# Designs tried in a protein design run: peptides against a protein of PDB entry 5B16. Part 73

Target 1, 136 residues: chain A of PDB entry 5B16
Amino acid sequence: TPSRINHNERLEFLGDAVVEFLTSVHLYYLFPSLEEGGLATYRTAIVQNQHLAMLAKKLELDRFMLYAHGPDLCRESDLRHAMANCFEALIGAVYLEGSLEEAKQLFGRLLFNDPDLREVWLNYPLHPLQLQEPNT
Target 2, 136 residues: chain A of PDB entry 5B16 as posed
Amino acid sequence: TPSRINHNERLEFLGDAVVEFLTSVHLYYLFPSLEEGGLATYRTAIVQNQHLAMLAKKLELDRFMLYAHGPDLCRESDLRHAMANCFQALIGAVYLEGSLEEAKQLFGRLLFNDPDLREVWLNYPLHPLQLQEPNT

## One batch from the design tools (peptide; made by RFdiffusion4, then SolubleMPNN)

Design b2_p20_2_s2 (from b2_p20_2, 8 letters changed)
Fold by OpenDDE base, seed 5:
Structure b2_p20_2_s2 (fold): chain B 136 residues (1-136), chain A 20 residues (1-20)
Amino acid sequence: as target 1 above (136 residues)
Amino acid sequence: REELLKKLKEYLDKLVEEAR
């Protein structure tokens, strides 16, 4: 079996893809008139390390990282990078052991503190045959 | 919902600005 470190790196690899996929799908359907460049810009902002690190902080991964790797994370930028990787690994694990839906829900809940934005992100139709909710 | 989409876009715009 792979080492624990390799396992986490593999989960990070998977999680990176899941986060990018979910972000892409949601942006695609939420903004049907937005050009590819705009979609890509939003995606980049959402999945960049500093943003993912912020999401990781909501899960208190910062405390975990400092406990486990404090001596190696003396700079804030190093901590952010590590937190982002850890967050990706977590999403990867949720997808692997749970489902894409569970990963979607967790990611969406963390993306927005505003319940209205959370709702529109999570519940906007992602399939042409899905019925759109009433306009609000 | 259109107003919420506008609000979402504004939020994302800020996120983009913060990223740069």
Scores: peptide ipSAE 0.654, ipTM 0.941, DockQ to the pose 0.908
Fold by OpenDDE base, seed 4:
Structure b2_p20_2_s2 (fold): chain B 136 residues (1-136), chain A 20 residues (1-20)
Amino acid sequence: as target 1 above (136 residues)
Amino acid sequence: REELLKKLKEYLDKLVEEAR
């Protein structure tokens, strides 16, 4: 329905900003000596459609999209783009209905399968409580 | 933590290469 479309587009708009913001903030604190160009390069890689689509697969959005829009998403590129948009809308919804913190946590959990990388990504800068873990 | 940051950077470097 037009109402659902408009709502999803608005959520996508919001989610895009949230993903961009979270990515920027995390990169900024995690890599204090990295120049702007490097930060921007990493950000682009993280927020690009093909990567977001990969994250979306972890939520089985591919199955959802094929179920809901299968006939229109026969090409992989179309599916990838749609999944990325849907992922942004989801993050937007989490932020809207929950909080930035919840969006951060969800995004971080999806970014990495490695729990150690999740930990380092989500915890910046090094907090005093983490100082006792020298190997992290 | 420095080793994990290095690992993270390596991961991100791979993402960059895949994006190109």
Scores: peptide ipSAE 0.659, ipTM 0.943, DockQ to the pose 0.895; fails the geometry check
Fold by OpenDDE base, seed 3:
Structure b2_p20_2_s2 (fold): chain B 136 residues (1-136), chain A 20 residues (1-20)
Amino acid sequence: as target 1 above (136 residues)
Amino acid sequence: REELLKKLKEYLDKLVEEAR
C-alpha cells in the first residue's frame, strides 16, 4: 500500500546499506593491514554520491534521468544526487529480488573497468573457510 | 595478487583524491 515513491525510497534505503556493507567487507579483507581510518576513507570515496553517480552513468541512468526528469535536474549536483539514489535503489532491488551475491557481482562489475582489478575485488576470499586462490 | 592489490590501492587513492 505504499506509493511508488515511498517504495523507491525504501529500496534506496536498503541499497545504501547493501553498498556500504559490501564495500566494508571487501576493503576489510583486501587490506588486512590498513587501519580503520584508511578503510573508512576508502569506503567514503566509494559510496559517496559523486562516485555512485559515475557508476550509474555506466548503466546509462543519466540519459534516463535527463529524459524523464530534465526540468527538475537543471543543476549538475541535483543530477548526481538523483543518479546516486537511483543506483542505490537498483542495488536494493537486486538484493531484495535476488541475493546479496547478485548485488555483489553487479556492484563489483561496475566498480572497475579493469578486468584484473574486478577479479581480485570479486574473488578475494571474504570468509575464513573459502578456498584460497593462487597468489598471482 | 600482490601486484594487483597494489594497483587496486593506487586506484582507490586516486578515487579519494577526486572526492576531496
Scores: peptide ipSAE 0.655, ipTM 0.943, DockQ to the pose 0.872; fails the geometry check
Fold by OpenDDE base, seed 1:
Structure b2_p20_2_s2 (fold): chain B 136 residues (1-136), chain A 20 residues (1-20)
Amino acid sequence: as target 1 above (136 residues)
Amino acid sequence: REELLKKLKEYLDKLVEEAR
């Protein structure tokens, strides 16, 4: 049987793809007139280690990492990378044991503290009736 | 919706700048 480390690496592999996919899909629908270069730029910013580590911190994964791997994470860059990997593994696990929808919801909730931005991110594309809502 | 998308874009633009 695979070690825990191997299992986490596999989950990270899966989670990386899920995060990439979800980000791509949301950007594609939210910005229909944005060229590929712009979409890719936003995607890169969203999925890079620095940002994912920030999302991971919202889940207090930093405390978890320090508890489990403190001596190995003396450099901030190492911690960020580890946290990003852990976040990807978490998303991978949510997808694997739950669903893509659950992964989508979790990722969206963490991406934005602003509830309005969270809502616009998660609710695409708009139905014609939704277009009639004020402040959309 | 358009205003929210604008706000979202501004947020993402900021994120891009922070990444650089």
Scores: peptide ipSAE 0.657, ipTM 0.942, DockQ to the pose 0.860; fails the geometry check

Design b2_p20_2_s3 (from b2_p20_2, 9 letters changed)
Fold by OpenDDE base, seed 1:
Structure b2_p20_2_s3 (fold): chain B 136 residues (1-136), chain A 20 residues (1-20)
Amino acid sequence: as target 1 above (136 residues)
Amino acid sequence: REELLQKLLEYLDQLVREAA
């Protein structure tokens, strides 16, 4: 039986791939004329520890971290890294126990505070019937 | 839609700058 820590590391591994995949797919469809270098740059910015830690803070995972690992997280960089890892594990768990769609929805809702940007992000790629919606 | 995509692009550019 794997330890809780080992299980979380496995979930983190899975979540990392899910976050990378979702980010890649959305960027690919959102910006069809953007070169690979630009796509990679934006992906890196979205999935980097600093940004994922910010998303994790929206879920108040920082409170959880301080409760469980406070003495070990004296450095801001350590906290940020742990927060990012925890966020990845969470996404991994959502994918594992739920679906890719559920992971997509959770990730997208956290990515943007602006509801219009959130809607644009979450609706890519578009179903053919959705192509008839008004331009915005 | 294009205006929102441009707004999104600007937001992503901001994230890139913050990463630097």
Scores: peptide ipSAE 0.636, ipTM 0.937, DockQ to the pose 0.815; fails the geometry check
Fold by OpenDDE base, seed 5:
Structure b2_p20_2_s3 (fold): chain B 136 residues (1-136), chain A 20 residues (1-20)
Amino acid sequence: as target 1 above (136 residues)
Amino acid sequence: REELLQKLLEYLDQLVREAA
């Protein structure tokens, strides 16, 4: 049986892939005319540690991290990295214990505070056979 | 929805700037 640390690292590994995948898929379908370079740029911005740490803060993971690892997180940058990793592990856990859909919903809810942007991100067709929603 | 997509792009552009 792997240690807790190993388990968390494994979840982080999985979560990283899930976040990357979801981001890629949504960008791909949302912007069909966007070139690869643009897609990659936006993906990088979305999945980078700084941004993921921001999302983690919305879940109040910062409070958890400081409680559990305070002495090792004396610098803000260290906290951000830890929060990003924890966020990835969380997404990995949601995917593992739940589903990709649940991970998608959680991720999407956190990505956007604007409900309109959240709506278009979450509900834009992500499959060629899906019907296009009315234009807005 | 096109307007929302444009709004989304603007938001993403902001993220890119903040990431840089």
Scores: peptide ipSAE 0.630, ipTM 0.936, DockQ to the pose 0.861; fails the geometry check
Fold by OpenDDE base, seed 3:
Structure b2_p20_2_s3 (fold): chain B 136 residues (1-136), chain A 20 residues (1-20)
Amino acid sequence: as target 1 above (136 residues)
Amino acid sequence: REELLQKLLEYLDQLVREAA
């Protein structure tokens, strides 16, 4: 059977795809007039290690990482990378054990501290058959 | 909603700048 490290790496692999997908879908529907270059730029900014590490910090994963891997995380860049990987693994686990919807909700909740931005991100219609929300 | 979308874009622009 795979080691714990192997399991986490597999979850990270899955989570990376889920984060990328969710980000792409939301940007696509939220900004129908935005060109591909803009969509790609914003996606990159959202899913980059620095940003995902910040999201991970909201879950206090930094404390966990320092406890588990402190001696190996002497550099801020190393910690940031590890935090991002851990965040991806978490999202992968939520998707695997739960659903894409649950992963979407968790990710969106962490993306924004502003409740209005969170609301528009999470509740903007992502399918033509969904009811449109009032203009805000 | 349009105002919120503009605020969202501003936030995303900030993320882009922080990445640079």
Scores: peptide ipSAE 0.641, ipTM 0.938, DockQ to the pose 0.849; fails the geometry check
Fold by OpenDDE base, seed 4:
Structure b2_p20_2_s3 (fold): chain B 136 residues (1-136), chain A 20 residues (1-20)
Amino acid sequence: as target 1 above (136 residues)
Amino acid sequence: REELLQKLLEYLDQLVREAA
């Protein structure tokens, strides 16, 4: 069987794809009139290491990483990168052991502290013009 | 909903700026 490190890297690989996919899908539905370039730009911003590391901090992964890997994470950039990877692995694990929906929910909860934005993101509703619904 | 989408967009724009 793979070592824990290898397993974690595999989970990271999976999680990276899940995060990418979820981000893409939500952006696609949230902004039906946004051009591909804009979608890609926002996706990049969401899934970049710096941002994922911020999400990881909400789970106190910074403390975890320093505890587990402190000697190797003396640089902020190294810590950020490691946190992002760990976050991806976590999402991968949630997807693997749970479901895409569970991964979606976790990711969405972490993406936004604003409950209104969180709700909009998680439901990725069609544009009001498409649904002919009142602006909210 | 439009207001929320706009707010979300602004948030995303902020993320983009932070990435730059």
Scores: peptide ipSAE 0.637, ipTM 0.937, DockQ to the pose 0.818; fails the geometry check

Design b2_p20_2_s4 (from b2_p20_2, 6 letters changed)
Fold by OpenDDE base, seed 2:
Structure b2_p20_2_s4 (fold): chain B 136 residues (1-136), chain A 20 residues (1-20)
Amino acid sequence: as target 1 above (136 residues)
Amino acid sequence: REEKLKKLKEYLDELVKEAE
């Protein structure tokens, strides 16, 4: 229904910001000597549609999309874009209904298949102010 | 940790290449 579409697009809007924010924060702390251009380059690579679509596939959103919108997604590029959008909407929903922490955990788990990379990504240096309220 | 960071950077570098 149109209402569902609008709702999903709104979640996508929110999720886009969440993904961008989380990515930025992690990169900022993980690479303290990396200049802005380098940080932006990594961020772009992480949040681009192609990559987010790959992450979405780990959640089998491709199967969902083909089931729900198969006739409209005959082109690979269209599917990829839709997958990325749905992934953002999902992250947005997790943030909205849950918390930023939950979104962070989900995103981090999906970003890397390698547990070492997951660990270093999620366990970035905390801001000094966070020491008063750990794990936030 | 430094070794893991290096590994992460290498991974991201590859990701950038794939994006291009």
Scores: peptide ipSAE 0.670, ipTM 0.949, DockQ to the pose 0.917
Fold by OpenDDE base, seed 3:
Structure b2_p20_2_s4 (fold): chain B 136 residues (1-136), chain A 20 residues (1-20)
Amino acid sequence: as target 1 above (136 residues)
Amino acid sequence: REEKLKKLKEYLDELVKEAE
């Protein structure tokens, strides 16, 4: 059987792909007129370590990481990287144990504190000809 | 919805700036 470390690394690998995929899909549908370069720029900003670490902080993973691995995380950049990896592993676990939909919901909930932004992100249109909600 | 999309884009623009 693989070690716990190996298991976590595998979950991180999976979670990285899930986060990348979900981000790509939402951006694609939310901004149908945005060029590829713009889409890629937004995606990079969303999935980079600094941002994912911030999302992880919302789950108070920082407190856990500092408690358990403080001596190994003497640099701020090291903490960010570890937090981002932990976040990816979490998303990977949610996808593995639950579903892509559950991962999507969790990720979206953490991405935005603003309920309006959260709503528009999670409820993206699949086609321009779909009925539009007025004044939203 | 259009207003929310505008706000979202603004948020993402700021996120890009922070990433740089």
Scores: peptide ipSAE 0.676, ipTM 0.948, DockQ to the pose 0.920; fails the geometry check
Fold by OpenDDE base, seed 1:
Structure b2_p20_2_s4 (fold): chain B 136 residues (1-136), chain A 20 residues (1-20)
Amino acid sequence: as target 1 above (136 residues)
Amino acid sequence: REEKLKKLKEYLDELVKEAE
């Protein structure tokens, strides 16, 4: 039986791939004229530890980290990395025990506080009828 | 929708700047 730490590391591994995949798919459809370099730049910004840690903070994972591993997280970089890993594990668990759709919804909700950005991010690709809408 | 996409791009551009 794997330890909790080992299991969490496995979930991080899975979650990292899920976050990468979801980000890639959304960017690909949302920006059909953007070259690969631009897509990669956006993806890097979205999935890097600092950003994922910020998303994790919305779930108050920082408080959890300090509670569970306070002595080991004296440096901000250590805390940020741990929070990012925990976020990946969470997404991995949601995918594993739920579905890719559930992971997508959770990730999208956390990515944006702005409802317009959240809506445009989650609604891809554009349907022909959506293209007929006024500039919104 | 196009305005939302523009807004999203602006948001992501800012995110990239913060990452640098």
Scores: peptide ipSAE 0.670, ipTM 0.947, DockQ to the pose 0.894; fails the geometry check
Fold by OpenDDE base, seed 5:
Structure b2_p20_2_s4 (fold): chain B 136 residues (1-136), chain A 20 residues (1-20)
Amino acid sequence: as target 1 above (136 residues)
Amino acid sequence: REEKLKKLKEYLDELVKEAE
C-alpha cells in the first residue's frame, strides 16, 4: 500500500491534469475567436501556483498547512507552493472519488466570487445540457 | 450573456496582469 505522502502526490498529479483540462475546455469554448497564445496566457494565469493558492485559501487550506507544516513553511512562496499542490490533490480526489462534473462545479465555484462570472464560466457555449440564457 | 463574457474577459485580463 502506498504511503499517504505518495497518495497525495499521485492525487496532485491527477488534479493538475484535471485543472488544466477543465481550464482549457472552458477557455476554448468561451473564447472561440481567441488565438492559441491568448488561450494559453489565460490558462497559465488560472492554473499557476499563485492563483491556485488563492483558491486554496477559500477552502482554508492555509490554516491546515500552517497547522501541519508550519515550521517548514516560513516563506510565503513556500506556503503558496504547498497550498497549490494541496489544492490540486483535492481536485484530483474529487474527480477520482466523485466525477469530472463535480470537480468542474467545485473549481468553478472557487474561481469566481461573482455569480455572473461563475455562471458564464460553468455554462460555456455548446454545452449539451445548456439552457438558453438571456443575451446579457 | 455577451456582457457577462465581456466581464469575464476583463476579469481574466486582470488575473493575467496579477500573475506577471
Scores: peptide ipSAE 0.670, ipTM 0.947, DockQ to the pose 0.913; fails the geometry check

Design b2_p20_3_s1 (from b2_p20_3, 8 letters changed)
Fold by OpenDDE base, seed 1:
Structure b2_p20_3_s1 (fold): chain B 136 residues (1-136), chain A 20 residues (1-20)
Amino acid sequence: as target 1 above (136 residues)
Amino acid sequence: SMAERQAILAELEARLRELA
Protein backbone atom coordinates (compact mmCIF):
# COMPACT_ATOMS: atom_id res chain seq x y z
CA THR B 1 0.00 0.00 0.00
CA PRO B 2 1.30 3.48 -0.80
CA SER B 3 2.20 6.02 1.84
CA ARG B 4 -0.06 9.00 2.46
CA ILE B 5 2.26 11.13 0.37
CA ASN B 6 2.20 8.70 -2.54
CA HIS B 7 -1.56 8.41 -2.31
CA ASN B 8 -1.95 12.19 -2.30
CA GLU B 9 0.29 12.52 -5.35
CA ARG B 10 -1.79 9.92 -7.17
CA LEU B 11 -4.95 11.79 -6.25
CA GLU B 12 -3.40 15.01 -7.53
CA PHE B 13 -2.68 13.28 -10.82
CA LEU B 14 -6.27 12.12 -11.11
CA GLY B 15 -7.71 15.43 -9.95
CA ASP B 16 -5.63 17.38 -12.43
CA ALA B 17 -7.16 15.35 -15.24
CA VAL B 18 -10.69 15.75 -13.87
CA VAL B 19 -10.37 19.52 -13.49
CA GLU B 20 -8.87 19.79 -16.96
CA PHE B 21 -11.60 17.62 -18.47
CA LEU B 22 -14.53 19.37 -16.80
CA THR B 23 -13.16 22.78 -17.70
CA SER B 24 -12.61 21.76 -21.31
CA VAL B 25 -16.06 20.25 -21.75
CA HIS B 26 -17.90 23.18 -20.18
CA LEU B 27 -15.98 25.76 -22.19
CA TYR B 28 -16.49 23.79 -25.39
CA TYR B 29 -20.27 23.79 -25.04
CA LEU B 30 -20.67 27.23 -23.47
CA PHE B 31 -18.77 28.94 -26.28
CA PRO B 32 -19.52 27.04 -29.50
CA SER B 33 -18.12 29.79 -31.74
CA LEU B 34 -14.90 30.36 -29.82
CA GLU B 35 -11.74 29.20 -31.57
CA GLU B 36 -9.31 26.74 -30.02
CA GLY B 37 -6.94 29.48 -28.93
CA GLY B 38 -9.65 31.24 -26.98
CA LEU B 39 -10.82 28.00 -25.38
CA ALA B 40 -7.26 27.18 -24.38
CA THR B 41 -6.76 30.64 -22.92
CA TYR B 42 -9.85 30.35 -20.73
CA ARG B 43 -8.93 26.82 -19.68
CA THR B 44 -5.45 27.92 -18.65
CA ALA B 45 -6.91 30.80 -16.69
CA ILE B 46 -9.28 28.50 -14.81
CA VAL B 47 -6.86 25.66 -14.01
CA GLN B 48 -3.68 27.64 -13.30
CA ASN B 49 -2.24 27.34 -9.81
CA GLN B 50 -3.08 30.92 -8.91
CA HIS B 51 -6.77 30.36 -9.57
CA LEU B 52 -7.00 26.88 -8.06
CA ALA B 53 -5.36 28.26 -4.94
CA MET B 54 -8.13 30.84 -4.69
CA LEU B 55 -10.69 28.05 -4.96
CA ALA B 56 -8.79 26.11 -2.32
CA LYS B 57 -8.95 29.11 -0.02
CA LYS B 58 -12.75 29.00 -0.19
CA LEU B 59 -12.49 25.55 1.36
CA GLU B 60 -10.05 26.85 3.98
CA LEU B 61 -7.32 24.55 2.70
CA ASP B 62 -4.86 27.33 3.49
CA ARG B 63 -5.57 26.79 7.18
CA PHE B 64 -4.83 23.10 6.75
CA MET B 65 -1.62 23.80 4.85
CA LEU B 66 -0.38 26.27 7.42
CA TYR B 67 -1.15 23.83 10.21
CA ALA B 68 0.57 20.90 8.53
CA HIS B 69 3.34 22.63 6.59
CA GLY B 70 3.55 26.19 7.86
CA PRO B 71 7.30 26.33 8.41
CA ASP B 72 7.91 24.96 4.91
CA LEU B 73 5.55 27.36 3.14
CA CYS B 74 6.95 30.77 3.96
CA ARG B 75 6.83 31.94 0.35
CA GLU B 76 3.53 32.95 -1.22
CA SER B 77 4.32 31.00 -4.39
CA ASP B 78 5.07 27.84 -2.41
CA LEU B 79 1.79 28.07 -0.55
CA ARG B 80 -0.11 28.74 -3.77
CA HIS B 81 1.40 25.71 -5.48
CA ALA B 82 0.74 23.48 -2.49
CA MET B 83 -2.85 24.68 -2.21
CA ALA B 84 -3.44 24.04 -5.90
CA ASN B 85 -2.07 20.51 -5.53
CA CYS B 86 -4.22 19.92 -2.48
CA PHE B 87 -7.27 21.15 -4.35
CA GLU B 88 -6.53 18.76 -7.21
CA ALA B 89 -6.16 15.90 -4.74
CA LEU B 90 -9.52 16.79 -3.23
CA ILE B 91 -11.24 16.81 -6.61
CA GLY B 92 -9.53 13.53 -7.41
CA ALA B 93 -10.82 12.02 -4.19
CA VAL B 94 -14.36 13.26 -4.84
CA TYR B 95 -14.28 11.68 -8.28
CA LEU B 96 -12.73 8.46 -7.01
CA GLU B 97 -15.04 7.93 -4.05
CA GLY B 98 -18.08 9.69 -5.47
CA SER B 99 -18.65 10.47 -9.12
CA LEU B 100 -17.74 12.81 -11.94
CA GLU B 101 -21.04 14.58 -11.34
CA GLU B 102 -20.15 15.24 -7.73
CA ALA B 103 -16.76 16.56 -8.77
CA LYS B 104 -18.48 18.78 -11.34
CA GLN B 105 -20.88 20.15 -8.75
CA LEU B 106 -18.17 20.92 -6.23
CA PHE B 107 -15.90 22.52 -8.80
CA GLY B 108 -18.72 24.60 -10.27
CA ARG B 109 -19.94 25.80 -6.90
CA LEU B 110 -16.47 27.12 -6.17
CA LEU B 111 -15.86 28.69 -9.58
CA PHE B 112 -18.59 31.29 -9.28
CA ASN B 113 -20.15 32.95 -6.28
CA ASP B 114 -22.78 34.60 -8.46
CA PRO B 115 -25.78 32.26 -8.57
CA ASP B 116 -26.71 33.14 -12.16
CA LEU B 117 -23.21 32.46 -13.45
CA ARG B 118 -23.05 29.26 -11.42
CA GLU B 119 -26.38 28.10 -12.80
CA VAL B 120 -25.27 28.61 -16.39
CA TRP B 121 -21.93 26.91 -15.83
CA LEU B 122 -23.31 23.90 -13.97
CA ASN B 123 -26.46 23.28 -15.98
CA TYR B 124 -25.46 24.06 -19.53
CA PRO B 125 -25.99 21.00 -21.76
CA LEU B 126 -22.76 19.02 -22.02
CA HIS B 127 -23.92 16.42 -24.55
CA PRO B 128 -25.88 16.68 -27.81
CA LEU B 129 -28.43 14.16 -26.52
CA GLN B 130 -29.19 16.11 -23.37
CA LEU B 131 -32.63 17.65 -23.18
CA GLN B 132 -32.57 21.25 -24.33
CA GLU B 133 -33.56 23.87 -21.80
CA PRO B 134 -36.85 25.65 -22.37
CA ASN B 135 -36.66 28.97 -24.16
CA THR B 136 -37.47 31.01 -21.07
CA SER A 1 -35.49 33.57 -21.25
CA MET A 2 -33.02 32.99 -24.05
CA ALA A 3 -32.11 36.66 -24.05
CA GLU A 4 -31.46 36.61 -20.33
CA ARG A 5 -29.35 33.49 -20.69
CA GLN A 6 -27.30 35.11 -23.43
CA ALA A 7 -26.69 38.11 -21.21
CA ILE A 8 -25.52 35.81 -18.43
CA LEU A 9 -23.19 34.03 -20.85
CA ALA A 10 -21.74 37.38 -21.86
CA GLU A 11 -21.10 38.19 -18.22
CA LEU A 12 -19.55 34.76 -17.73
CA GLU A 13 -17.16 35.36 -20.60
CA ALA A 14 -16.29 38.77 -19.21
CA ARG A 15 -15.37 37.15 -15.91
CA LEU A 16 -13.22 34.59 -17.72
CA ARG A 17 -11.44 37.37 -19.60
CA GLU A 18 -10.63 38.96 -16.29
CA LEU A 19 -9.00 35.73 -15.14
CA ALA A 20 -6.95 35.43 -18.34
Scores: peptide ipSAE 0.455, ipTM 0.890, DockQ to the pose 0.084; fails the geometry check
Fold by OpenDDE base, seed 3:
Structure b2_p20_3_s1 (fold): chain B 136 residues (1-136), chain A 20 residues (1-20)
Amino acid sequence: as target 1 above (136 residues)
Amino acid sequence: SMAERQAILAELEARLRELA
């Protein structure tokens, strides 16, 4: 049977793909006139370890990491890397045990604190009938 | 409105540029 560590690494592997996929899809639909290079740049910025670690901090994973791995995470760079991996594992678990939609919602809530930005990020693409609504 | 959405998208892209 795989160890707990192996299980978490597998979840991280899955979560990495989910984060990459969700980011790609949202960018593709939200910025239809943006060239591939721009899309790739924004994707890299969103999914890089430094940024994912920031998102992980919103979930207070830093407290967890210091509690569980304090002696091994004395360097800030080591902590960021570990937090990013843990965040990916979390997203992987949400996808595995829940759904892609749940993973999308969690990721979107963490990406933007601003409700307006969050709403636009999560709502892609607009349904054609929504364009005809009087309050749009 | 569509105009509001475009404004929000512009702000969103600006935030993404800051991350890049």
Scores: peptide ipSAE 0.504, ipTM 0.905, DockQ to the pose 0.106; fails the geometry check
Fold by OpenDDE base, seed 5:
Structure b2_p20_3_s1 (fold): chain B 136 residues (1-136), chain A 20 residues (1-20)
Amino acid sequence: as target 1 above (136 residues)
Amino acid sequence: SMAERQAILAELEARLRELA
């Protein structure tokens, strides 16, 4: 049987794909006139470790990580990377045991504090059976 | 309205540019 660490790595793998997919889909519909390069730039900005770590902080994962792994996360970059990975694992778990819609809602709520921006981000067509594809 | 939506989209893009 895999260890908790191995399981988290698998969830992280899944969550990474979910975050990438949701970001791609929403950007695609939000900006129909934006070229691929621009879409990719925005996607990178959203899914980069620094940003995901900020989202993780909203869930107080930093406090969790420091409590559990403080001595091993003395450097800011290490903590940021760990928080981003933990965030991905969380999204992966939400998708796995819940649905893509639940993952979408959680991710969207964290992305924007502004309710108008949040609603615009969330109110674009998503097909629950759509294949996870970073280019769609 | 469409105008309001466009304004929101513009703000959204501005926020994304700040992240990039």
Scores: peptide ipSAE 0.416, ipTM 0.884, DockQ to the pose 0.085
Fold by OpenDDE base, seed 4:
Structure b2_p20_3_s1 (fold): chain B 136 residues (1-136), chain A 20 residues (1-20)
Amino acid sequence: as target 1 above (136 residues)
Amino acid sequence: SMAERQAILAELEARLRELA
């Protein structure tokens, strides 16, 4: 079996793709009139390490990281970077062991504390054949 | 309603701009 480190790095690789994909798809459908540059800007904002680290903090990954890797994370910037990577690995694991839907739900839940924003993000049609939300 | 949804989308975009 691979080392835990290797496994985490592999999960991070997968999670990075999942986060990127989910973000891209949701932005694409949520903002049909937004040009590529705007979509890319928003995607970058969502998936950048600083933001992912903030999401990771909601899962108390900071406490986890300090416990597990404290000596290597003496600086805040190091902690943020590690948290972002760990978050990606977590999303990767959720996708791997669960489903894309579960990853989407977890990611969306963390993206927005506001329930209205969360609902719009999560439930906007992401496929032409999906049922659309009522227009009421 | 659709109008409410559009308003929420506008707010969503505003939040995204704040992240950028």
Scores: peptide ipSAE 0.448, ipTM 0.890, DockQ to the pose 0.084; fails the geometry check

Design b2_p20_3_s2 (from b2_p20_3, 10 letters changed)
Fold by OpenDDE base, seed 3:
Structure b2_p20_3_s2 (fold): chain B 136 residues (1-136), chain A 20 residues (1-20)
Amino acid sequence: as target 1 above (136 residues)
Amino acid sequence: SMKRREAILEELREEIKKLA
């Protein structure tokens, strides 16, 4: 049986791919005239550990990390890295146990505090899964 | 760079605002 650490790392691996995929898809559709370099720049900024850690803080994962791993997280940089990893694992778990749509909704909700920006990100243009929902 | 990342994210938000 794999250790809890191994399990978390596997979820991180999956979550990293999901976060990158969702980010890529939304950027691709939102900015149809933006060149690859611009798309990549936005994606990198969104998926960097420091940003993911910020998103994780909205879910109070910092409190969770300190509770579970406090003795090993004496430095702020270590905490941010752990929070980013935990966020990836969480997204991976949501995808694995739920759906890509659920992961999309959670991620999008956290990306933007402004409801108008959130609505644009999540709904315009329509995600392929949203188009299929009525037919499934 | 944290400053550069924040600038890029702010630019992204501004571009999305144009689509709202």
Scores: peptide ipSAE 0.620, ipTM 0.937, DockQ to the pose 0.887
Fold by OpenDDE base, seed 1:
Structure b2_p20_3_s2 (fold): chain B 136 residues (1-136), chain A 20 residues (1-20)
Amino acid sequence: as target 1 above (136 residues)
Amino acid sequence: SMKRREAILEELREEIKKLA
């Protein structure tokens, strides 16, 4: 049986791919006129350690990190990296034990506090009937 | 509405740009 650390690293690996995939898909549909370079830039911004650490903080993973690894996280960059990794592992676990949809919902809810932004991010693409709505 | 959605998308774009 693998150690807890090894299992967490595997979950992180999976979660990294899930976060990348979800981000890519959402950006692709939301910005149909944006070139590949722009899509890649936005993806990098969303999935970078600094941002994922901020999302992790919303889940109070920083408290968990301090309790479990306090002495090893004296540097801000170390804490940020650890929190980002922990967030990826969490997403990986949600995907593994639940579904891609559940991972998408969790990730999207954390990405945006504004409910309008959250709704647009999560609910793509528009159904053909929705596209027929008045242009108002 | 489509206009409202476009406005929201623009705001979303700006939020993402702030992360870069």
Scores: peptide ipSAE 0.498, ipTM 0.904, DockQ to the pose 0.106; fails the geometry check
Fold by OpenDDE base, seed 2:
Structure b2_p20_3_s2 (fold): chain B 136 residues (1-136), chain A 20 residues (1-20)
Amino acid sequence: as target 1 above (136 residues)
Amino acid sequence: SMKRREAILEELREEIKKLA
């Protein structure tokens, strides 16, 4: 049985891919005429540790991290990195135990505070097979 | 940088607004 640390790292690995995938798919459909470089620029901005940490803060993961790992997170950069990792692990867990749709909804909800923007992001027409979760 | 990231995200929001 893997350690708790290993489990979190594995979830982080999965979550990283899910975040990357969801971001890529939504950007691809939202901006059909945007060149790859532009898409990549938006994706990078969304998935950077600094941004994911900000999203994590909306879930108050910072309080959790400080409670659980305070002494090891004396640097802001370390905290941001840890929060980003924790956020990825959370998304990974949501995907693993729930569905890609649930991960999509959570991620989109956090990405945009404006409900109109959120609606566009979450409900822009996508190819159904691209969002289909593998059978487990 | 934070400024650059925020600028890109703001640009993204503005572009999405056009789709709303």
Scores: peptide ipSAE 0.518, ipTM 0.917, DockQ to the pose 0.888
Fold by OpenDDE base, seed 5:
Formats: C-alpha cells, structure tokens, sequence
Structure b2_p20_3_s2 (fold): chain B 136 residues (1-136), chain A 20 residues (1-20)
C-alpha cells in the first residue's frame, strides 16, 4: 500500500490534470475567437502555483499547512508552493471520490468571488465527454 | 510576473463579465 505521502503526491498529480483540463475547456468555450496563444496565456495564469495558492487560501489551507508543516515553511514562497500542491491534491481527491462536476463546482466557486461571473463560468458548456463521468 | 498574471486574470474576469 502506498504511503500517505505517496497518496498525496498521486492526488496532486491527478488534481493538476483536472485543474488544467477544466481551465482549458472553459477557456475554449468562453473565448471562441481567442487564438491558441491567448488561451494558453489565460490557462497559465489560472493554473499557476501562485494563483492556486491564493485559491487555497480561500479554503484556509494556509492554516492547515502551517500547523502540519510549519518547520518546513520558513518562507512565504515555500508556503505558497505547498499550498498550491495541497490545493491540487484536494481537487484530485474531489474528483476521485466525487466527480468531475464536483471538482468543477469547487474550482469555479473559488475562481470568482463575483457570483455573476461565477455563474457564467460554471454554466458554459464543457466537453461532451464530461457526461461520461457520472457513469464511472 | 505576479502583476502580469494578476492583470491577465483581471482581463479574464472582465471578458467574462461581458458575457454575462
């Protein structure tokens, strides 16, 4: 059986993919006229560790990280990196134990504080393959 | 870097706002 550390790293791996996928799909549909370079730029901005760390802070993961890993997080940059990883692991766990839809909802809620923007983001169509997720 | 990324995010939000 994998260790707890290995489990978290695996979840992070999965979560990274989920975040990138969701971001990509939403950007693709939100901006039908945006060129690939622009899409990539937005995606990078959204999925960058610094941004994910900010999202993690909204979940108060910073408090958790300081409690659990304080000695290893002597610098703010280290904390941000750890928070981003933890956020990815969380998304991975949500996807794994729940669904892509649940991951989407969580991610979307965090991306936008403005409920109107959030609704636009969340209600845009996603790739049809997402419909298969509930069946798995 | 961080400023630029934040600006991009803001732009994203503004664009989304136009869609709303």
Amino acid sequence: as target 1 above (136 residues)
Amino acid sequence: SMKRREAILEELREEIKKLA
Scores: peptide ipSAE 0.175, ipTM 0.763, DockQ to the pose 0.877

